# Peptides against a protein of PDB entry 8OXM: the designs that were tried, part 31

Target 1, 371 residues: chain A of PDB entry 8OXM
Amino acid sequence: FKAEFRLAGGVNLPKIIDCVGSDGKERRQLVKGRDDLRQDAVMQQVFQMCNTLLQRNTETRKRKLTICTYKVVPLSQRSGVLEWCTGTVPIGEFLVNNEDGAHKRYRPNDFSAFQCQKKMMEVQKKSFEEKYEVFMDVCQNFQPVFRYFCMEKFLDPAIWFEKRLAYTRSVATSSIVGYILGLGDRHVQNILINEQSAELVHIDLGVAFEQGKILPTPETVPFRLTRDIVDGMGITGVEGVFRRCCEKTMEVMRNSQETLLTIVEVLLYDPLFDWTMNPLKALYLQQRPEDETELHPTLNADDQECKRNLSDIDQSFNKVAERVLMRLQEKLKGVEEGTVLSVGGQVNLLIQQAIDPKNLSRLFPGWKAWV

## One batch from the design tools (peptide; made by RFdiffusion4, then SolubleMPNN)

Design b1_p10_2_s1 (from b1_p10_2, 5 letters changed)
Fold by OpenDDE base, seed 3:
Structure b1_p10_2_s1 (fold): chain B 371 residues (1-371), chain A 10 residues (1-10)
Amino acid sequence: as target 1 above (371 residues)
Amino acid sequence: SDIEKEMLAS
């Protein structure tokens, strides 16, 4: 290990450590403290399986459809080592960094990221109609700029075009795989972009199996397909390459139903894999700036009353696991809102749900649905 | 830290 470390940013201030392997190669490692990396490790194995299915199909293999993975070594319930994705940046750091973010550089007369956050926080407890009106005002005064990522990083026009296609394919693959697995908490700090490949790396996989829908502010979109995510695809937006890559990914997932159900069933009943949402995790994910002052440590350990009988906990867990498996089976059959859809119909519905300003305006302000 | 001990043992 080198004696120097760097901070990766974010709330938990993970440490980046440079390591020299026995092969003489330098490797960066991310040391996370306080996070349970077991869920990330399990979800990386599921992504590797999805990649294996995508590589077996000729149409998805020709398109190089993959979800980016990283190595996770969980050390304890609160510690672990991640293979740091060298040459990645959070999309939020590129877009909405306070000093040098792309929105400030390219749109200096738009609202600041802070002004947008403040406006959406002011209406957080208001009606859906008031949230929608303020979200539309924010969106009008905060125009997308993510097209400039590929333009800044790739000066050669042929390379630029290939990297924009790699980005669009990565968004499509991760969106459909993420939807099938019910992946939530897709805020702008949990999605990294590789500065060399333009592919996305999804991190912090602690909200899965639609557990984002049971948060105090429920998730209302199947995946992140916000205006900046779409702007990175260029002039075609969600049409053409993105739609076709979603359809081909969904086709492979639906044709692999038995394999996906069997793997998810084993994981849901693994006693070492805590995928369920708990109140402390929900509070952490949707913490308000006002709540930082009232975290007196008077969560006395004497919540002895949550000794729900082991039998009632087990019955409640089994019912939630069964519901997750049933919903996964529905998705893999193309059952949406009680109707059986074609692959094209299902993908179209998911795209419409993900881009709908009414759904986006209802998200927790920390998710930054205007970015 | 305990993390540093675990990393040195790996």
Scores: peptide ipSAE 0.000, ipTM 0.375, DockQ to the pose 0.030
Fold by OpenDDE base, seed 5:
Structure b1_p10_2_s1 (fold): chain B 371 residues (1-371), chain A 10 residues (1-10)
Amino acid sequence: as target 1 above (371 residues)
Amino acid sequence: SDIEKEMLAS
């Protein structure tokens, strides 16, 4: 370990440390304190299994369809080491950094990221109609700019085109795999982009199995397919490469139903894998920036040996796990809203749900659905 | 080109 460390941004002040491995290689590591990295570790294993399925299929292998993974070593319930995603930036940092974000650079006359946030926070407790109207006004005055990421990083036109294609494939693969696993909390700081590969790295995998739908403000989209995410695909948007890569990923997932169900069943009943949403986690995820001052609940894990009858907890847990498995089986059969869809029909429905401004306007303002 | 192969494969 080097004696120097850097702080990464965020509430938990994770430490970036440079480590020399026993192989003599320098590796950056992110040391998270106070976070349970077991969820991230388990979800990375599931992503590796999905990647194995995608590599076995000739069509998805030819398209190089993979979800980016990183190594997680849990040290305790509250600490662990992540392999730092070297050469990645949060998409939010590129797009909406207050000093030199792409929106400010390319669209200086649009609303600021702060003005957009403020407008959406003002309507947070209003009707869905009022949220939709304000969201449409925000979107009209905050136009997408993420196309410039690949243009800034890849000056050669051939490389630029390959990287835009790699980006589009990465969005498609992660969107479909994320939907199947019910991955939530896909805000602009939980999605990194690799500055060399243009591939996405999804971090903070603690909201899985559709637990985002039971948040105080429910998640209303299957994955992040916001205007900037689409703008990064270039002129074709969600059509062509993205749609085909989603369909081929979904085909592999549906054809791997038995394997995926067996894996998820083992994980849902693993006593070391706490995937369930709790009220404290829900408050933390949807906490207002203004309320950050006083409510640091010291998660004293010690005191909630509330003697709730073990039997009632186990029965409630089993019923939630069964519902998760049932919903996963429906997704893998193409059952949406009680109708069996083809792969193309299911992917089309998911795309329409993810881009619908009515669904996007209902998200928690911290998710930044206008970005 | 390898790009055309990737476009046709994608």
Scores: peptide ipSAE 0.021, ipTM 0.614, DockQ to the pose 0.016
Fold by OpenDDE base, seed 2:
Structure b1_p10_2_s1 (fold): chain B 371 residues (1-371), chain A 10 residues (1-10)
Amino acid sequence: as target 1 above (371 residues)
Amino acid sequence: SDIEKEMLAS
């Protein structure tokens, strides 16, 4: 380890450390000091298994459908080392984080990212109708720019086209696998893009198995398919390559039902894998920027052994686990809203749900559904 | 091209 560390930006102030391996190679590592990296490690193993299934199928292998994975070494319940994905940037960093963000550069007369966030925060406690109206106003005055990512990074037209295709495939694969696993919290900082491959890297995998639906502001979309995500696909948008790659990924997932159920069952009953949503985690994920100031570090969560009757916890946990498995089985059968759908019908429904401005307007403002 | 193969495969 080098004696010096850098702070990565963000609320948790993760430390970037340079490590010299036994091979003499320097590797950057991200040390998270407050997050349970066990969830990330487990979900990375699930993604590796999904990749194995996708590589075994001829149609998904030909399309190079994969989920980008990273190495996670959990050190404790609150600390671990992530392999820092060198040459990746958060999509939010490229789009909106700085004065040099793509929205500001390409759309200087649009609303600022701050203005958009403020407008959506002002209506956070309002009706769904008022949220929808303000969301539509924000969307009219905040036009997508993510097409410029590939245009800036890949000047050769043939390379540009290949990378836009790789991006579209990566969005499709991660969207469908993410939906099957019930992956939530897909805000613009939890999705990285590789500056060389144009593939997405999903990070912070702590909201899984549809636990995003039990947040104080429920998640209303199956995956992130916002206007900028679609704009990165180019002129065809969700039609053509994206839709076909979603369908081929869904075919492999549905045909792998027994394997996926067995894996998820083992994980749900692993006492080391806390996938359940707790009130503190829910509060943390949906904190208001105004509420960030008062979390003094002095919550010593004393191990008050809430001796909740072991029996009532176990029965409640088992019922939640059973419900997760049942819902996973439904998804893998193509059961949506009590109806059995074809792969094409299921993928179409999921796309429509993900792009519906009524669903997007209901999301927590921190998710930035207008980006 | 590899692009055409990927387009046909996609």
Scores: peptide ipSAE 0.021, ipTM 0.582, DockQ to the pose 0.016
Fold by OpenDDE base, seed 1:
Structure b1_p10_2_s1 (fold): chain B 371 residues (1-371), chain A 10 residues (1-10)
Amino acid sequence: as target 1 above (371 residues)
Amino acid sequence: SDIEKEMLAS
């Protein structure tokens, strides 16, 4: 380890450290403290298994369908080392950076990212109708710009086209795998894009198995497919390459039902893997600027030893785990809203749900569904 | 590429 470190920012002050390996190669690592990295580590293992399934299938292998993974070494329940995703940028940083974000550069007359957030926060406690109308006003005055990522990074037209396809394939694979694992919507800072490959890296996997649906503001989309995410695909949007890559990924997942169920079952019943949503985690994920003053750092997870009888906790946990497994089995059978769908029908429903402005308008404003 | 042709033709 080098003696020097950089701060990555944020409340937890993660440290970026440079390490010399036994091979003499320098590697950048993120040391995260106070957060449980076990969930990230487990989800990376599940992604590696999904990648193995995708590589075994000829159609998904030809299409180079993969979910990007990073190395996680959990050191304790509250500490670990992450491989820093070198050569990546958060899509939120590229899009809505206050100084030089793509929206400000390409759409200087649109609403600022701050104005959009303010408008959506003002209606957070309002009706779904009021949220929808304000979301449509925000969307009209905040037009997508993510097409410019590939145009800025890849000046050669043939390379540009190839990288736009790689991006589209990465979004498709991560969307379907993310749906199967119940990752839900993803905050724009928790999606990194590789500046060389145009592939996405999903980080901070603290919401899985549809636990986003039990948040104070429940998730209403199966995955993040916002207007900027779609704009990055170019003129075809969700049609053509994206749809076909979703279908081919879903075919592999559905055909691997037994394997995926067995893996997820082992993980759900692992006493070392806490995937359940707790009230403190829910508050942290949907924290309001007004609530920053009341979250004293003294909410040690230790003080809510709610003396619920161990038996009642275990019975409640088992019922939640069983429900997660049943819902996973339904997804892998193509059961949506009590109807069995074909792969194409299921993928179509998921795409329509993900792009529906009524669903997007109902998301937590902190997750910026207009970006 | 043949993959791009297959992706555009399918």
Scores: peptide ipSAE 0.014, ipTM 0.533, DockQ to the pose 0.015; fails the geometry check

Design b1_p10_2_s2 (from b1_p10_2, 4 letters changed)
Fold by OpenDDE base, seed 4:
Structure b1_p10_2_s2 (fold): chain B 371 residues (1-371), chain A 10 residues (1-10)
Amino acid sequence: as target 1 above (371 residues)
Amino acid sequence: SPVLEEMLAS
């Protein structure tokens, strides 16, 4: 270990540590000291299994459809070591950094990221109609710029084209795998882009199995497919390469139903894997700036011996697990809203749901659905 | 959360 560490940004102040391996190679590691990395570790294993399924199919292998994974070593319930995603940047940092973000650089006359957030926070408790109107005003005055990521990083036109395809394939694979696993929408800081490969790395996998639908502001999209995410695909948008890669990924997932159900069943009933949404986690994920004042974490949550009968907790847990498995089985059969869809029909429905400004306007403003 | 209680009661 080197004596120097860097702080990664964020509330938990993760430490970036350079380690020299036994092979003499330097490797960056992220040490998280306040996060349960078990969920991240489990989800990385599920992603590796999905990647194995995608590599077995000729059509998905030929397209190099993979979800990017990172190594997670849980050290305790609240600490672990991650392989630091070297040469990655959060898409949110590239797009909406306060000083030098791409929106400010390319669209200096648009609303600031702060103005957009403020406008959407002001309507957070308002009707869906009022949220939609303000979201449309924000979108009109905050135009997408993520196309410039590949243009800045890849100056050679042939490389630029290949990297834009790699990005589009990465979004497609992560969107469909993310939908199957119920990852929902993803905060812009929890999506990293690799500056060399243009592939996405999803981090902080604390919401899975559609647990985002039980948040105080429920998720309304199957995955993140916001305007900047689409803009990064270039002029084709969601059509052509993205749609075909989604369809081929969904085909592999549906054809692997029995395997995926068995894996998820084992995980849902693993006593070491807490995937359920708890009120504290929900508050953390959707914390309002106004609510910061009084929630001193009185650490005295240890002494509420709520002797809730272990039997009633176990029975409630089993019902939630069964419901998750039933919904996963429906997804893998192409059952949407009680109707059996083809792969193309299901993928089309999911794309339409993900890009619908009515659905996007209903998302938690902290997740910046206009970005 | 009321929504969690409704989902556990449903």
Scores: peptide ipSAE 0.000, ipTM 0.289, DockQ to the pose 0.040
Fold by OpenDDE base, seed 1:
Structure b1_p10_2_s2 (fold): chain B 371 residues (1-371), chain A 10 residues (1-10)
Amino acid sequence: as target 1 above (371 residues)
Amino acid sequence: SPVLEEMLAS
């Protein structure tokens, strides 16, 4: 290991280190302390399985549909090493960096990212109507710029077009697989974009199996499909390539129902895999400035579990696991709101839910649904 | 490595 490290930011201060392998090659690694990497490791294995299913199908293979994966090595329940995604940048860093973010560069007369966040935080405890009105004002004064990512990185028009297609395919594949696995909305810092391939890498997979719906501010979208995410697809937006890639991904997932259910069932009942939402994790994910005073650092997660009767914990866990499996089975059958939909109907519903400004306006302001 | 152990302990 080199003696120098870089901070990646965030509460847990993950450290980017350069390692020299036994082969003499330098490799970047992200070291996370005080964070459970088991969920990330498990989700990468599930993504690898989904990639195997996508490669077996001729239509998804022809479209090069894949989820980008990274290596995770859990070292303990609270530590591990991640393969750092070299040549990637968080989409949030590209879009809303305080110094030289794309919104500031291309839209200098729009609201700043800070002004947008402040306006949405001021209405956080307000009605859905007030949240919607302020969200629409923010969106009007904060126009999407993510189209410029491919324009900056790919100067050749043929390469630019190919990379924009690669991006659109990556968003489609990750959106549908993310919906099936219940990853939900993803914070803009937890979506990396590869500067060479234009493909997305999803990191920090600590919310899965629709556990985002039980947060203090519940999730309202099936996946992140915000205005900048759509703007990166270019002039066709969600229509054409994106929709067709979503449909082909959903066809493969639905046709692989038995395999996906079996895998998820094994994972949900693995005693070493804690996927459930706990109050401390919920507070961490949706921390407000008001909540900093109540986070005494001495709440060991371990001390609150010890007092519930093992039988009541197990029964509550089993009921949540059964509900997750039932909902996964419904998704894989195309059951939405008690109605059986075709693949095209289901994908259309999910796209409409994900782009609905009423749903986006209800998200936790920290997740920046206007970006 | 000592650096990795220190980074994980921090």
Scores: peptide ipSAE 0.000, ipTM 0.406, DockQ to the pose 0.038
Fold by OpenDDE base, seed 2:
Structure b1_p10_2_s2 (fold): chain B 371 residues (1-371), chain A 10 residues (1-10)
Amino acid sequence: as target 1 above (371 residues)
Amino acid sequence: SPVLEEMLAS
């Protein structure tokens, strides 16, 4: 390892280190302290399995449908090494960075990201009607700009078009795979974009199996399909390439039901894989300070070994695990709200749920649903 | 690695 490190920013101040491999190659590593990377490591294995399924199918292989993965080496319950995704940027950093964000550059007369955040925080404890009205006002005065990402990075028109398609395919694949796995906490800092491929890299995979629905402010969307995410697809939006890629991904997932259920069952009962939402984790996720710059002292969650009182906690855990498996089986059968849907019907419902301003307005303000 | 241990302890 080199003696020098860089800070990657963010609340946990992850350290970027350069290491020299046994092959003499320098590799950048992200060292996260005070974060359980076991969840990320397990979810990366599930994504690799999903990629294997997608690569076996001729239609998804021809479309190059893949979810981007990265290497995770958990070192302890509170530390690990991530492969640093060189040439990626958080979508939030590109869009809503305070100094040089794309919204400020392309829409200087719109509300600032801070003004939008403040308006949504002021209504956080208000009715759904008041949240919806303020969300619509924010959306009117904060117009999407993510189309400019590909335009800035890819000056050649043919390359630009190819990269916009790669982006659209990546959003589709990650949205459907993420929905099947019940992936939550999809805020704009947990989604990176590769500056060379225009593909998305999902990070911080600690909210899975719909555990986002049991947060103090429950998650109301199946995946992130906000206005900027859609704007990056270009003029067709969610129609055409995105919809078809979602349908083809969903078809492969539904046709792989037995494999996916078996894998998820093994993971749900793995004593090393803590997928359950706990009150401290819920507090950490939804009491994150608004200011990305404030070093909040990580609450030393004392290792209260919650000695799982064997009988009642195991029965509660087993009931939650069974419910997760049942809901996964429903998704893989196309059962939505008690109705069996076709692949096209299911994908259409999920798209409508994800873009609905009523669902988006109910999200935690830190999710930044207006971006 | 001492550097990694120091970095994880800090």
Scores: peptide ipSAE 0.000, ipTM 0.411, DockQ to the pose 0.037
Fold by OpenDDE base, seed 3:
Structure b1_p10_2_s2 (fold): chain B 371 residues (1-371), chain A 10 residues (1-10)
Amino acid sequence: as target 1 above (371 residues)
Amino acid sequence: SPVLEEMLAS
């Protein structure tokens, strides 16, 4: 290990350490403290399995449909080492950095990222109608710019076109697999983009199995398909390559139903894999910046053992696990709202749900649905 | 740990 470390951005200030392998290659590692990397490690194994299924199918293999994975080594319940994705940037850092973000550079007369967030925070406790109206005003005055990512990074037109296709395929694969697994908390800091491949890397995989729907502000979209995510696909948007890659990914997932159910069942009942949403985690994920000032550290975690009888906790857990498995089976059968859909019908419904400004306007303001 | 050595060896 080198004697020097760098800070990665973000609230938990993870430490980037450089190490030299036995092969003499420098590798960057991220040391994350105060975070449970076991969830990320388990979800990376599920993604590796999904990648194996996608590589076995000729149509998904020809399209190079994969989810980007990273190595996670959990060291404790609050610490671990992850392989740092060298040459990645959070999409939020590229888009909405206050000094040099793409929105400020390409759209200097639009609302600032701060103005957009403020407007949506002001209506957070208002009706869905008021949220929708303010979201539409924000969207009108904050136009997409993510097309410029590939244009800045890839000057050769042929390379630019291939990288835009790699991006679109990565969004499609991660969106469908993320939907099947019920992956939530897909805010702009939890999605990295590789500056060389244009592929997405999803991080912070702690909100899975639709547990985002039980947050104080429930998640209303199946995956992130916001205006900037769509703008990065170029002129075709969600049509053509994206739709076809979603359909081919969904075909492989539906045809692998037994394998996916068996693995998710083992994971749901693993006592080391705490996938359930708890009130402290919900508070952390949806905490307001204004509430940081009043949290004096004097919440003694008095172990108020909520002595919920161990039997009542176990029965409640088992009922939640059974509901997750039933909903996963429905998704893999194409059952949406009690109706059996074709792969094309199911993918179309999911795309419409993800781009619907009524669904996007209802999300927690910290998710930044206007980006 | 052997896992850290294997990560450093890969």
Scores: peptide ipSAE 0.000, ipTM 0.406, DockQ to the pose 0.024

